# Peptides against a protein of PDB entry 3OIQ, part 19

Target 1, 212 residues: chain A of PDB entry 3OIQ
Amino acid sequence: KNRIFVSSSKDFEGYPSKAIVPVQFVALLTSIHLTETKCLLGFSNFERRGDQSQEDQYLIKLKFKDRGSERLARITISLLCQYFDIELPDLDSDSGASPTVILRDIHLERLCFSSCKALYVSKHGNYTLFLEDIKPLDLVSVISTISTKSTNSSKHSSSELISECDLNNSLVDIFNNLIEMNRDEKNRFKFVKLIHYDIELKKFVQDQQKVL

## One batch from the design tools (peptide; aimed at target 1 S122)

Design b1_p14_8_s1 (made by RFdiffusion4, then SolubleMPNN; from b1_p14_8, 8 letters changed)
Fold by OpenDDE base, seed 2:
Structure b1_p14_8_s1 (fold): chain B 212 residues (1-212), chain A 14 residues (1-14)
Amino acid sequence: as target 1 above (212 residues)
Amino acid sequence: MPVNENLKELKEIL
């Protein structure tokens, strides 16, 4: 089955009420909810949705049903947090209780661009997204990719023909949405509040703001 | 409209 690239989490409103569809999207990591029994990742493109929260537009479940899947979920969270330099509360609680991690609004401090593969599963109209794969994206690489109008379709031979155009368009849309949020006085998001706000990101944002 | 069922699970954590 071909994997479908998803540009908007609204696309799922048109999806079949009984289906299993492999999907892929790119979004910012917005939340991590790891408990004793559940592991959820929130992602967003910050697409405007009226009065709805722009956070957690893609709420993805990790398998958490047995010791092996729990371990894999915890390792996945640890590796993502290490990659994005996200401080986890000490996972080494001397209490034999599995550490609980509740992180929200991650995008207010760090732009954690992520390419996600997920399984859309519906049975009765409602759906669940299950994580299949996640690739963290480096911000410098994202900025470079948007700045280089490189129509160089390097056919990287993986059997998933995801258009480099779909990825690039979604990355541009995310930045445009963040620029709009930064301009909104009511929005908590501000580029200058990012821990990694440097001269390169500042220049990129200033140059993108002139095109919008 | 179809709802993401993970929203129910999230509300049970919070």
Scores: peptide ipSAE 0.607, ipTM 0.948, DockQ to the pose 0.885
OpenDDE base, seeds 1, 3, 4, 5: peptide ipSAE 0.606, 0.607, 0.607, 0.605; ipTM 0.948, 0.948, 0.948, 0.948

Design b1_p14_8_s2 (made by RFdiffusion4, then SolubleMPNN; from b1_p14_8, 8 letters changed)
Fold by OpenDDE base, seed 2:
Structure b1_p14_8_s2 (fold): chain B 212 residues (1-212), chain A 14 residues (1-14)
Amino acid sequence: as target 1 above (212 residues)
Amino acid sequence: MPKNENLDELKEIL
């Protein structure tokens, strides 16, 4: 079955009321909710949605039903947080209590670009997104990809034809949305408040702001 | 409109 690239979480409003659809999107990690019984990851493209929160536009569930799936969810979170330099409480606490992790507004401190593969599952008009795969993206690589306008479609023959154009357009849209949020005095997001705000990111944002 | 059911699961965590 072909995987569908999703540019907006509004696309799911047009999806079948009873379906199983493999999807892929690119977004910023915004939240992590790990409890004793559940594991949820929030992602956003910060697409304008009127008065709705721009956070957690893609709320994805990890399987958390048995000790094996719980361990896989914890390892997935640990590896993502290690990659993005996100401080977690020790997930290996000898106390026999599974550590609860609640992180929100991650994008206010760190731009955690992520390429997500998920399964859209609907039964009764409502849907659930299940995580299938996640690839963290390096910010320098994201900036380079947007800046180079790579016309070199290296047709890497993976049986999942996601257009390199769809990925690049989605990354540009995210940065444009972040620039708009940075210009809004009411928005908490500011590039200068990012822990990793450097000369390269500053220059890139200034150059993108001249095109908008 | 179709709702993401994970929003209800999130509200049970909070």
Scores: peptide ipSAE 0.565, ipTM 0.939, DockQ to the pose 0.909
OpenDDE base, seeds 1, 3, 4, 5: peptide ipSAE 0.564, 0.564, 0.565, 0.563; ipTM 0.939, 0.939, 0.939, 0.939

Design b1_p14_8_s3 (made by RFdiffusion4, then SolubleMPNN; from b1_p14_8, 6 letters changed)
Fold by OpenDDE base, seed 4:
Formats: C-alpha cells, structure tokens, sequence
Structure b1_p14_8_s3 (fold): chain B 212 residues (1-212), chain A 14 residues (1-14)
C-alpha cells in the first residue's frame, strides 16, 4: 500500500471509519507523554483551528503492551530528547518505578522538526496514529531545504518516495504559522525565546517575514 | 472518559 503524505491533521476527518492507512507527515514535536501505561508524542504544524490549542494536532501512540515495546518506546524518547537537547529526568533511576515524563509546549523552547511515519488505524469512526518511524530533522537542514528552492526534481518515481515538494510545502507552512504566532502579542510563542535562537534562524525568519 | 478502552481495541488490530 502506498504511504500517503498528510499536510493537515484535518485530512483524517475524510478517512474511512474502518481502515489501516500508512501515512507520513512533517511537524514540530509539541509534547511527550510517557507513563507506566502509555507513550504518546504530540506534534503540530500550527494550522489555525479557531480558539483550540494548536499543540498535539497529531497525537502519535507508541506501542506499549509488553516489556519489549515499552523498552523500544523509552529508547525512542531518549534518542529524540538527546537529539533535540531536551532534558529528561534520568530514565535509568534504580528505583523500580518507570520514570514518568510529561513535557508540553516543547515548541516554545525548541523547534523540534520531525518526519513521522505512522499507521492510521480506525474503527467505528475513531482513529489512532501508531508510530512506525520517526526522523528528527536538523533545523539548519530545514532552513537550507526551504531556502534552496527545490530545483532537484530527481524523478525517482518509486511509489514510496514522498514528493520533495510536499515536504518543502509542509516545512514552509509550519514556518509561516510560527511567524503568525510570533506576530500575535497574545501568543506565547516567540522566536527570541527559543533556547537555540541564533543569527541564522533570525535571518531566515526576517527573510520569510518579507514574503508574508 | 471512554477514550482509553477504545484505544486498547485499536491496538489489537496491529
């Protein structure tokens, strides 16, 4: 089955009430919820949805049914947090309670761009997104990819390659949404409050602001 | 809060 690129979490409203659909999207990591019984990752593209919180538009579940899946979930969280310089409490504390991690609003401190592969699984109109794969994206690489207007239409017509255009469009849309949030005085998001706010990101945001 | 039991049934489909 071909993997579907998803540009909006609203696309799932049109999906079958009973299906298994492989999907892929690009979004910012907004939350981590690791407990004794579940592991969830929240992602957002910050698409405007009225007065609702723009976090967790893509709620992704990691399998958490047995010690093997729990271990894989914990390793996945550890590796993501290491990649994004997210401080975690020591997950290896010898006190036999599995450490609980609840992080929210991650995007207020760090832009954690992620390419996610998931399974859309629906029954009776409800759905769950299960993580299949996650690729963290480096911010410098994201900025370079947007800045280098896609001139490389390498026609690798394998039905498994997401259009480089779909990826680039989603990354642009995320930045445009963040620019709008940054301009809104009521929005908590500000680029200057990011821990990794540097001259490169500053320049990129200033250049994108001139196109909007 | 009915969301957790429906989530377990969806996990049996995988």
Amino acid sequence: as target 1 above (212 residues)
Amino acid sequence: MPKNEELEELEEIL
Scores: peptide ipSAE 0.030, ipTM 0.664, DockQ to the pose 0.088
OpenDDE base, seeds 1, 2, 3, 5: peptide ipSAE 0.028, 0.028, 0.027, 0.027; ipTM 0.681, 0.678, 0.676, 0.675

Design b1_p14_8_s4 (made by RFdiffusion4, then SolubleMPNN; from b1_p14_8, 7 letters changed)
Fold by OpenDDE base, seed 2:
Structure b1_p14_8_s4 (fold): chain B 212 residues (1-212), chain A 14 residues (1-14)
Amino acid sequence: as target 1 above (212 residues)
Amino acid sequence: MPKNENEEELKEIL
């Protein structure tokens, strides 16, 4: 079954009330909630949703059913945090409790671009998104990809007809939304407050701001 | 409207 590229989390409002659909999206990591019993990742493209929070537009569940799935979830979180240079709160090693991680508003400090594969599962109108795969994206690579307008359809030989155009459009939309948030005095998001705010990101944002 | 059930699961963590 072909994986569906999702450009908006509103697309799920039109999805079947009883389905299992493999989906893919690109978004910023906004939250990590790892408890003793659950692991949730929040992602957003910061699309305008009226008075709704622009954070956690994609709430993705990691399987947490047994010791093996729990271990996989914890390893996934650790690897993501290592990749994005996210400081995990010191895992209080002295409490025989599984370390709890609650991180929110990650996008206020770091732009954590992620390509996610998920399983949409609906039974009774409501749905759950389950993580299948996650690929962290390097910010320099994202900026380069948007800037070069790469017409190079590298025919990567795998049965995933995800248009390189869909990925690039979603990355552009995310940056445009972040630019709008940065211009809004009421919005907490500011590019200059990012820990990794450098000359390259500054220049890219300034050049994108001239097109909007 | 169809809802993401993970939103309710998140509220139980918070």
Scores: peptide ipSAE 0.595, ipTM 0.948, DockQ to the pose 0.887
OpenDDE base, seeds 1, 3, 4, 5: peptide ipSAE 0.592, 0.593, 0.594, 0.592; ipTM 0.947, 0.948, 0.948, 0.947

## One batch from the design tools (peptide; aimed at target 1 K63 S122 Y127 T128)

Design b1_p15_1 (made by RFdiffusion4)
Pose (drawn by RFdiffusion4):
Structure b1_p15_1 (pose): chain A 183 residues (1-47, 54-90, 99-149, 165-212), chain P 15 residues (1-15)
Amino acid sequence: KNRIFVSSSKDFEGYPSKAIVPVQFVALLTSIHLTETKCLLGFSNFEQEDQYLIKLKFKDRGSERLARITISLLCQYFDIELPDPTVILRDIHLERLCFSSCKALYVSKHGNYTLFLEDIKPLDLVSVISTISTKCDLNNSLVDIFNNLIEMNRDEKNRFKFVKLIHYDIELKKFVQDQQKVL
Amino acid sequence: FEEVEVDEDLSFSIS
């Protein structure tokens, strides 16, 4: 194929006013909006706000069920508690870091666009840390995301703090420290 | 920006 990797949501400025373009990006899962009619997943690389809004479209009940199972499995994979109806989660990153490699379909018309979900591969935080420590687009993005997360932690006014993560590991405490030295 | 709707059925997965 010819899937185009995007490093930022701003890249979508050069894209056609009407086209279907397969894309791929890496980011943290930050929000979920699940209704009976639609589902939107928000992701961000904190270059510090929501940036990618991925839509799971479904019309009938059969496809709704699939969307619900998909959200259920994604949340379970990240240890996110889910009440299973309109379901809303925000600023997930303040509590849990959820790196994700996502493939999407850019669909535009009249200059407007929507990113539809094709695939989502959750990335284990342990693997993310290891991938950064031992050591392309994926890695560049993982590094940039972690750097921004580091600067957000330094900023006293920012609500993001590693120590406040429900999964604040000793190894996470270690990687963050040895990561600031590079700065 | 506004959302774009398609008439086709779309597929998605989790890896």

Design b1_p15_1_s1 (made by RFdiffusion4, then SolubleMPNN; from b1_p15_1, 4 letters changed)
Fold by OpenDDE base, seed 3:
Formats: C-alpha cells, structure tokens, sequence
Structure b1_p15_1_s1 (fold): chain B 212 residues (1-212), chain A 15 residues (1-15)
C-alpha cells in the first residue's frame, strides 16, 4: 500500500474502523511519555479544533513489550532529545529502576519539527498510531525551505515518499498556526520565549506576519 | 475517532 501523507489529524476521523494504513506527517514534538510500561510521543500542527487542546494531536506509540523493543524506544528518545537539545535524566542508570520521563509543552521552549512515518491501526472505530520512522528537522533548514520555495529535489533519494509540496505546505501551515497563537494574548505560546529565538527566526516571523 | 491503545503485535523497523 502507498504511504498516505496526512496534513491534519482530523483526517483519521474518516479512516476505516478496521484497517492498517501506513501514514506520514510533519509536526512539532509536544510531549514525551516514557514509563516502565509505555513509550508515547505527542505531536501537533496546532490546527484549531474548537475548544480542544492543540497539544498531542498526533499521539504516537513506540512498541514497549520486551527488552529489545524497550531498548529501541529508549535509544529513539535519547537520539531525538540529543538532536533537539532536550535534557533527559540518564536512562541507563544502574539503579535498576527504569527512569520515568514525562515532558509536556515542549513547543513552548523549542520548535522540534519532525517528519514521522507511522502505522495507523484501527479496531472498532478506535485507532493507534505506531511509530515506524522519525526524522528530526533542523529549524534553520525549515525556515530556508519555506522562504526559498527551493525544490531541493536533487538531493532526496527516490525512496522518500513525501511530496516536497505536501511537506512545504504543512510546514507553512504550522508556522501560520504558531503566528496566530503568538498573536493571541490568551495563548501561552510566544516566539520570544523560545530558548533558540534568534535574529533569523525573528526576521522570518516578521516577514510571514506581513502576508497573514 | 479517538486514539486508544490497540493490541497489535506489529513489527516495526525504526531507521
């Protein structure tokens, strides 16, 4: 089956009540939930959903059933956090207790853009998204991609099933949503509160605000 | 449609 690009988590409302569908999306990392028995990642594009929370619009489960899957999940979390400069407690602590990590509202401090591949699995109208692959995206590269509309089509191996247009459109939509949140006095999100807020991001936001 | 835990024994390859 071809992998489906998802621009909104609302798309899943129209998905089959019993299916396995490979999907892909781009979103911001919003939460990490690692316990002794579970590993979950929350993502959002911050699409307005009435009175619903804009956080964790995509809840992605990592397999966590045996020592091998647990190790893979822990390594995935570690590498992701290293890439985004998210401080984690030492996950390999000799204390025999599996460290619990619960991070929320990551987007308030860091814009952690991620391209995700997942399996949509549904039964009786309920669904779970299982992580297949994750590619963290550099913010400077995201800004550059949106600003130049540059078809860097020449560097992507023919194996990336993501349309460059779909990716770019989703990145633009995310930034537009963040700009709306930044303008809303009731919203906690502010660009100036990001740890990595710099002159480049400031200029980009100012230029995008003129178009919206 | 609500996200819920579905018991599936899927094999996943994370690259």
Amino acid sequence: as target 1 above (212 residues)
Amino acid sequence: NKEVEVEEELSFSIS
Scores: peptide ipSAE 0.028, ipTM 0.650, DockQ to the pose 0.454
OpenDDE base, seeds 1, 2, 4, 5: peptide ipSAE 0.027, 0.027, 0.027, 0.025; ipTM 0.647, 0.645, 0.640, 0.650

Design b1_p15_1_s2 (made by RFdiffusion4, then SolubleMPNN; from b1_p15_1 with F1N E2K I14L)
Fold by OpenDDE base, seed 1:
Structure b1_p15_1_s2 (fold): chain B 212 residues (1-212), chain A 15 residues (1-15)
Amino acid sequence: as target 1 above (212 residues)
Amino acid sequence: NKEVEVDEDLSFSLS
């Protein structure tokens, strides 16, 4: 079955009320919710939705039903946080209490670009997105990818691979949305407040702002 | 739109 690339979480409003659909998207990690009973990851592309919160537009559930799946979820969160330099409490504490982690508004401190594969599972008009795979994206690589007009669409028409164009367009859209948020004095997001704000990111943002 | 969480067991029943 072909995986569907999703450019907007609004696309799910038109999805079948009873289906399983493999999907893929790129977005920024916005939240982590790890409790004793569930593990959720929030993502956003910061698409404007009127007065609604732009956080957690993609809420992704990790399987968390037994000790094996719980361990896998905890390892996944640990590895993701290590990649993005997100500080977590020690999840391996010998104290039989599983640590609770609730992080929100991650995008205010770090741009955590992620390519996600998920299963859209719906019943009676409600849906859940289950994580299948996550690939964290390096910010330098993201900037490079956007900056290089990849005229080399090698049309490897492999029916299973996302078009490089779809990924690039989504990354551009995310940056454009962040630029708009940065220009809004009422928005809490500011590029200069990012922990990893450097000369390269500054230059890239300045160059993109001239095109918008 | 409110994302409404579906029980995990649905993923196994439809696979």
Scores: peptide ipSAE 0.025, ipTM 0.615, DockQ to the pose 0.159
OpenDDE base, seeds 2, 3, 4, 5: peptide ipSAE 0.024, 0.024, 0.025, 0.024; ipTM 0.610, 0.615, 0.618, 0.624

Design b1_p15_1_s3 (made by RFdiffusion4, then SolubleMPNN; from b1_p15_1, 4 letters changed)
Fold by OpenDDE base, seed 4:
Parts: sequence; structure tokens; C-alpha cells
Structure b1_p15_1_s3 (fold): chain B 212 residues (1-212), chain A 15 residues (1-15)
Amino acid sequence: as target 1 above (212 residues)
Amino acid sequence: NKEVEVDEELSFSLS
């Protein structure tokens, strides 16, 4: 089955009440919830949804049924946090108790762009997104990708590849949403408060602000 | 639609 690119988590409102659909999206990591019984990753593109929290628009469940799946979940969390320079407690502590990790509002300190593949599974109109794959994206690479308008839509008509246009559009939309949040005095998000805020990001944001 | 935990067993029946 062809994997569907999702530009908005609202797309799932139109999905079948009983289906299994492979999906993919690009979003910012907003939360990590690792407990003894579950592992969840929250993602957002910060699409405006009224007064509701813009966090966790994509709530992704990691399989957590046995020691093998739990280990894979912990490794996934560790690798993501290592990639994004997120400090975690040692998950390998011999204390027999799996350490609990609850992180929220990650986007306030770090822009953690991620390309996710997930399985949409629905029953009776409710759905769960199960993680199939995750690729962390380097911010410099994201900035370069947006800045280089890929005018080369080589129509590689292979229905299996994410359109470079869809990816780029999603990345642009995320930045535009962040710019709007940054302009809002009531919003806690500010680019200057990012731990990794540098001259390159500053310049990119300033250039994008001129187009909005 | 609220994300509701669908039984994880449904994800394994397709592999």
C-alpha cells in the first residue's frame, strides 16, 4: 500500500473509522512520555486550532508490549535525545525500575524537526498512530532545504516517494507558524530563547519574516 | 476525533 503524506493532523478526521493506513509527516518533536507501561512521542506543525494547545497534534505510540519492544522504545528515545542534545536521565540504570521520562514543550528550547513514518490504525472512529520509523532532521539541513527552492520537481512518479514539494511545503508551514508564534506576545515560543539560536537561524527567520 | 488508544494487538496482525 502506498504511504500517504500528511500535511495536517486534521486529515485524520476524514480517514475511515476502521482502517490501517501507512502515513508519513514532518513535524517538530514537542513531547516525550516514557513510563513503565507506555511510550509516546508528541509532534506538532503548530497549525492554528483555536485556543487549544498546539502541542502533540501528532501523538505517536511506540510499541511497548514486551521487553524487546520496551528496549526498542528506550533506544529510540535515547537516540533521538542524543541527536537533539536533549538531556535524559540514564535509561540503563541497573535499578530494575525503568526510568520515567516526561518532557513537554520541547520546541520552546529546541527545534527538533523529525520525519516520521507511522501506521494509522482506526476502530470505531478512534485512531492510534504507531511509529514505524523516525528520522531526525538537522536544522541546518532544514534551513538549506527551504532556502533552496527545489524548482526541480523531477516528476519521479513513483507513488512511494514523498514529494519533495510536500516535504518543503510542510517545513515552510512549520516555520511560518513559528514566526507567527514568535510575533504573538502571549505565546511562550521565542526564537531567541532557543538554546541553539545562532546567526544562521536568526538570518533565516528574518528573511522568512519579510515574505510573511 | 480524539486519539483513543486502539488495542496494540491490531498493529501486529498486519505484519
Scores: peptide ipSAE 0.025, ipTM 0.649, DockQ to the pose 0.209
OpenDDE base, seeds 1, 2, 3, 5: peptide ipSAE 0.024, 0.023, 0.024, 0.023; ipTM 0.642, 0.633, 0.639, 0.641; seed 2 fails the geometry check

Design b1_p15_1_s4 (made by RFdiffusion4, then SolubleMPNN; from b1_p15_1 with F1N E2K D9E)
Fold by OpenDDE base, seed 2:
Structure b1_p15_1_s4 (fold): chain B 212 residues (1-212), chain A 15 residues (1-15)
Amino acid sequence: as target 1 above (212 residues)
Amino acid sequence: NKEVEVDEELSFSIS
């Protein structure tokens, strides 16, 4: 079955009430919820949804049924946090209690761009997104990709019909949404409060603000 | 978005 690129989490409102659909999206990591019984990752592209919270627009479940799936979930979280330089409590604490990790509003400190592959699974009109794969994206690479008008149709024949244009458009949309949030005095998001706020990001934001 | 806990017994045989 072909994987579907999702530009908005609102697209799922039109999806079948009983289906399994492989999907892919690009979004910012906003939350991590790891307990003894559940593992969730929250993502957002910060699309305006009226007065609704823009956080956790994509809530992705990791399988957490047995010791094997729990271990995989913990390793996944550890690797993501290591990549994005997110401080985690020591998951290896010798206290036989499974460490609980609850992180929220990650985007207020770090822009954690991620390309996610997931399974949309619906039953009786309700759905869950199950993580299949996650690729963290480097911010410098994201900025370069947006800045380069590269119509480089590099024929990387990934048999997955996801156009490079769809990914780039989603990245641009996310930045535009962040710029709007930064301009809003009521919004907690500010680029200058990011831990990794540097001259390159500053320049990129300033250049993008002139186009909006 | 009502997250429904789909009982994880769904063997995802994506053919």
Scores: peptide ipSAE 0.023, ipTM 0.616, DockQ to the pose 0.211
OpenDDE base, seeds 1, 3, 4, 5: peptide ipSAE 0.023, 0.022, 0.022, 0.021; ipTM 0.623, 0.621, 0.624, 0.617

Design b1_p15_2 (made by RFdiffusion4)
Pose (drawn by RFdiffusion4):
Structure b1_p15_2 (pose): chain A 183 residues (1-47, 54-90, 99-149, 165-212), chain P 15 residues (1-15)
Amino acid sequence: KNRIFVSSSKDFEGYPSKAIVPVQFVALLTSIHLTETKCLLGFSNFEQEDQYLIKLKFKDRGSERLARITISLLCQYFDIELPDPTVILRDIHLERLCFSSCKALYVSKHGNYTLFLEDIKPLDLVSVISTISTKCDLNNSLVDIFNNLIEMNRDEKNRFKFVKLIHYDIELKKFVQDQQKVL
Amino acid sequence: EFDIESYEELKEILE
């Protein structure tokens, strides 16, 4: 195929006013909006706000069920508690870091566009840390995301703090420290 | 086939 890797949502400025373009990006899961009619997943690389809004479209009940199972499995994989109805989660990153490699379909018309979900591969935080420490587009994105997350932690006014993560590991405390030295 | 919505509309829905 010819899937185009996007490093930032701003890349979508050069894309056609009407086209179907397979894309791929890496980001943190930051929000979920699940209704009976639609589902939107928000992701951000914190270059510090929501940036990618990925849509799971479904019309009938059969496809709704699949969307619900998909959200259920994604949340379970990240240890996110889910009440299973309109379901809303925000600023997930303040509590849990959820790196994800996502493949999507850019669909535009009249200059407007929507990113539809084709695939989502959650990335283990342990692997993310290891992948950064031992050591392309994926890695560049993982590094940039973690750097922004580091600067957000330094900023006293920003609500993001590693110590406040429900999964604040000793290894996470270690990687963050040895990561600031590079700065 | 596709229900296309703008980024601003999606953002408003998300809020």

Design b1_p15_2_s1 (made by RFdiffusion4, then SolubleMPNN; from b1_p15_2, 5 letters changed)
Fold by OpenDDE base, seed 3:
Structure b1_p15_2_s1 (fold): chain B 212 residues (1-212), chain A 15 residues (1-15)
Amino acid sequence: as target 1 above (212 residues)
Amino acid sequence: EYDIESYEELRKFME
């Protein structure tokens, strides 16, 4: 089955009540939830959803049923956090008890753009998204892509890639949503509060604001 | 999202 690009988490409301559908999306990492029994990643594109929290619009489950899957999940989290410079406790503690990691509102400090591949799995109208693959995106590259509409460098991924058009459109939409949030005095999100806020990001935001 | 505990079990059920 062809992988479907998803531009909104609301799309899942129209998905089959009993299906397995490969999907892909790009969004910002908003939360990490790692316990002894489960591992979840939250993502958002910050589309308007009324007065509800815009975090965790995409809740993605990692397999966490055996030692192998648990190890893979922990490695995934570690690598992701290393890439985005997110501080985590050691996940392989000698004490045999794996530490619980609960991070929320990651987007308030860091824009962690991620390209995700997942399986939409539904039964009786309920669904879960299972992570198949995750690719962190560099912010500078994201900015460059939006500004120039340049082709992403061919990274050898054996899996179906997001179309350049879909990716670019989603990235633009995310930034537009962030700009709106930044303008809202009631919203906690502010670009200037990002740890990695620099002159490049500032200029980019200013330029994008002129278009909105 | 609904927390489905086992992907493999659900997959097998759906196949």
Scores: peptide ipSAE 0.024, ipTM 0.663, DockQ to the pose 0.111
OpenDDE base, seeds 1, 2, 4, 5: peptide ipSAE 0.022, 0.023, 0.024, 0.023; ipTM 0.641, 0.660, 0.653, 0.656; seed 2 fails the geometry check

Design b1_p15_2_s2 (made by RFdiffusion4, then SolubleMPNN; from b1_p15_2, 6 letters changed)
Fold by OpenDDE base, seed 1:
Structure b1_p15_2_s2 (fold): chain B 212 residues (1-212), chain A 15 residues (1-15)
Amino acid sequence: as target 1 above (212 residues)
Amino acid sequence: EYDIESEEELRKEME
């Protein structure tokens, strides 16, 4: 089955009640939940959903059933946090207690763009997204991609490749949503409060605000 | 084709 690019988490409302569907999306990392028994990653594109919280629109489960899957989950979290400069307690501590990590509202301090591959698994009308693959995206690369309107549709006709257009559109939508949040006095998100807020990001945001 | 055994395992992990 071909992997489906998902632009909105609302798309899952129309998905089959009993299926497995490979999906892919791009979003910001919003939460990490690692306990002794489970590992969850929250992502959002900050699509407006009325009065509902815009965090964790994509709740992704990592397999956590045995020592091997648990190890993979911990490594995944460690690598993501290393990439995004998120401080974690030492996960490898020889102290037999697996460290608990609960991080929320990551987007308030860091824009952690991620391209995720997941399996949509549904049963009895409920669904879970299982992580298959994750690629962290560099913010400078994201900004450059949006700015250049790269029409380089690499003609890779392989049914598994997300169109460059779909990725770019989603990245633009995320930034537009963040700009709207930044303009809203009631919203806690502010670009100037990001730890990595620099002149480049400032300029990009200012330029995007003129188009909106 | 997803391995049927893998599908059942994933469905169990939903609970």
Scores: peptide ipSAE 0.226, ipTM 0.799, DockQ to the pose 0.085
OpenDDE base, seeds 2, 3, 4, 5: peptide ipSAE 0.225, 0.177, 0.165, 0.225; ipTM 0.798, 0.774, 0.779, 0.798; seeds 3, 4 fail the geometry check

Design b1_p15_2_s3 (made by RFdiffusion4, then SolubleMPNN; from b1_p15_2, 4 letters changed; failed a check: too like the target's own chain)
Amino acid sequence: EYDIESYEELKKFME

Design b1_p15_2_s4 (made by RFdiffusion4, then SolubleMPNN; from b1_p15_2, 4 letters changed)
Fold by OpenDDE base, seed 1:
Structure b1_p15_2_s4 (fold): chain B 212 residues (1-212), chain A 15 residues (1-15)
Amino acid sequence: as target 1 above (212 residues)
Amino acid sequence: EYDIESYEELKKEME
């Protein structure tokens, strides 16, 4: 089955009550929840949902049922945090205590763009997204991708090509949503409060604000 | 077998 690109987490409301569907989306990492028994990642594109929280619109479960899957989950979290320069407690502490990591509102300090592949698994109308793959995206690359009208529809082969258009549209939508949040005095998100706020990001945001 | 939990259940566990 072809992987479906998901532009909104609301799309899952229309998905089958019993299915396994490979999906892909692009979003910002908003939370990490690693305990002794579970590993969850929260993502959001900050789509407006009325009075509902815009954080954790995608909740992704990592397999955490045996020592092998637990190790994989911990490695995944470690690598993501290393990439995004998120400080974690030493996960390898010989102290036998499984480290607990609870991070929330990551987007308030760092824009952690991520391309996620997941399995939508549903039963009896309930669903869980299981992580299959995650690719962290470099912010400079994201900005460049949006700024360059990617005319290069590389005609590469039909099967796995998430339309470069779908990716770009999602990235644009995320930035537009962040710009709206930044303009809202009641919203805690502010670009200037990002740890990595630099001249390049500033310029990009200013240019995007003129188009909106 | 997948351990399926609803979004609402998962969200509650994260609170």
Scores: peptide ipSAE 0.636, ipTM 0.956, DockQ to the pose 0.878
OpenDDE base, seeds 2, 3, 4, 5: peptide ipSAE 0.634, 0.633, 0.636, 0.634; ipTM 0.956, 0.956, 0.956, 0.956

Design b1_p15_3 (made by RFdiffusion4)
Pose (drawn by RFdiffusion4):
Structure b1_p15_3 (pose): chain A 183 residues (1-47, 54-90, 99-149, 165-212), chain P 15 residues (1-15)
Amino acid sequence: KNRIFVSSSKDFEGYPSKAIVPVQFVALLTSIHLTETKCLLGFSNFEQEDQYLIKLKFKDRGSERLARITISLLCQYFDIELPDPTVILRDIHLERLCFSSCKALYVSKHGNYTLFLEDIKPLDLVSVISTISTKCDLNNSLVDIFNNLIEMNRDEKNRFKFVKLIHYDIELKKFVQDQQKVL
Amino acid sequence: SAFEEDLYEEVEETS
């Protein structure tokens, strides 16, 4: 194929006014909006706000069930508690870090566009830390994301704090420290 | 194709 890797949502400015372009990006899961009619997943690389809004379209009940199972499995994989109806989650990153490799379809018309979900591969935080410590586009994005998360933690006014993560590991405390030295 | 038409029906006003 010819899937285009995007490093930022701003890349979508050079894309056609009407085209179907397979894309791929890496980001943190930040929000979920699940209704009976549609589902939107928000991701961000904190270059610090929501940036990617990925849509899971479904019209009939059969496809709705699949969308619900998909959200259920994604949340379970990240240890996110889910009440299973309109379902809303925000600023998930303030509580949990959920790196994800996502493949999407960029569909545009009249200059407007929507990113539709093709695949989502959750990335284990332990592997993310290891991948950064031992040591391309994926890795560049994982590094940039973690750097921004580091600067957000330094900023006193920003609500993001590692110590406030429900999964604040000793290893996480270690990687963050030894990561600031590089700065 | 029917698949592409379906995708285009769901395009949002996002710019």

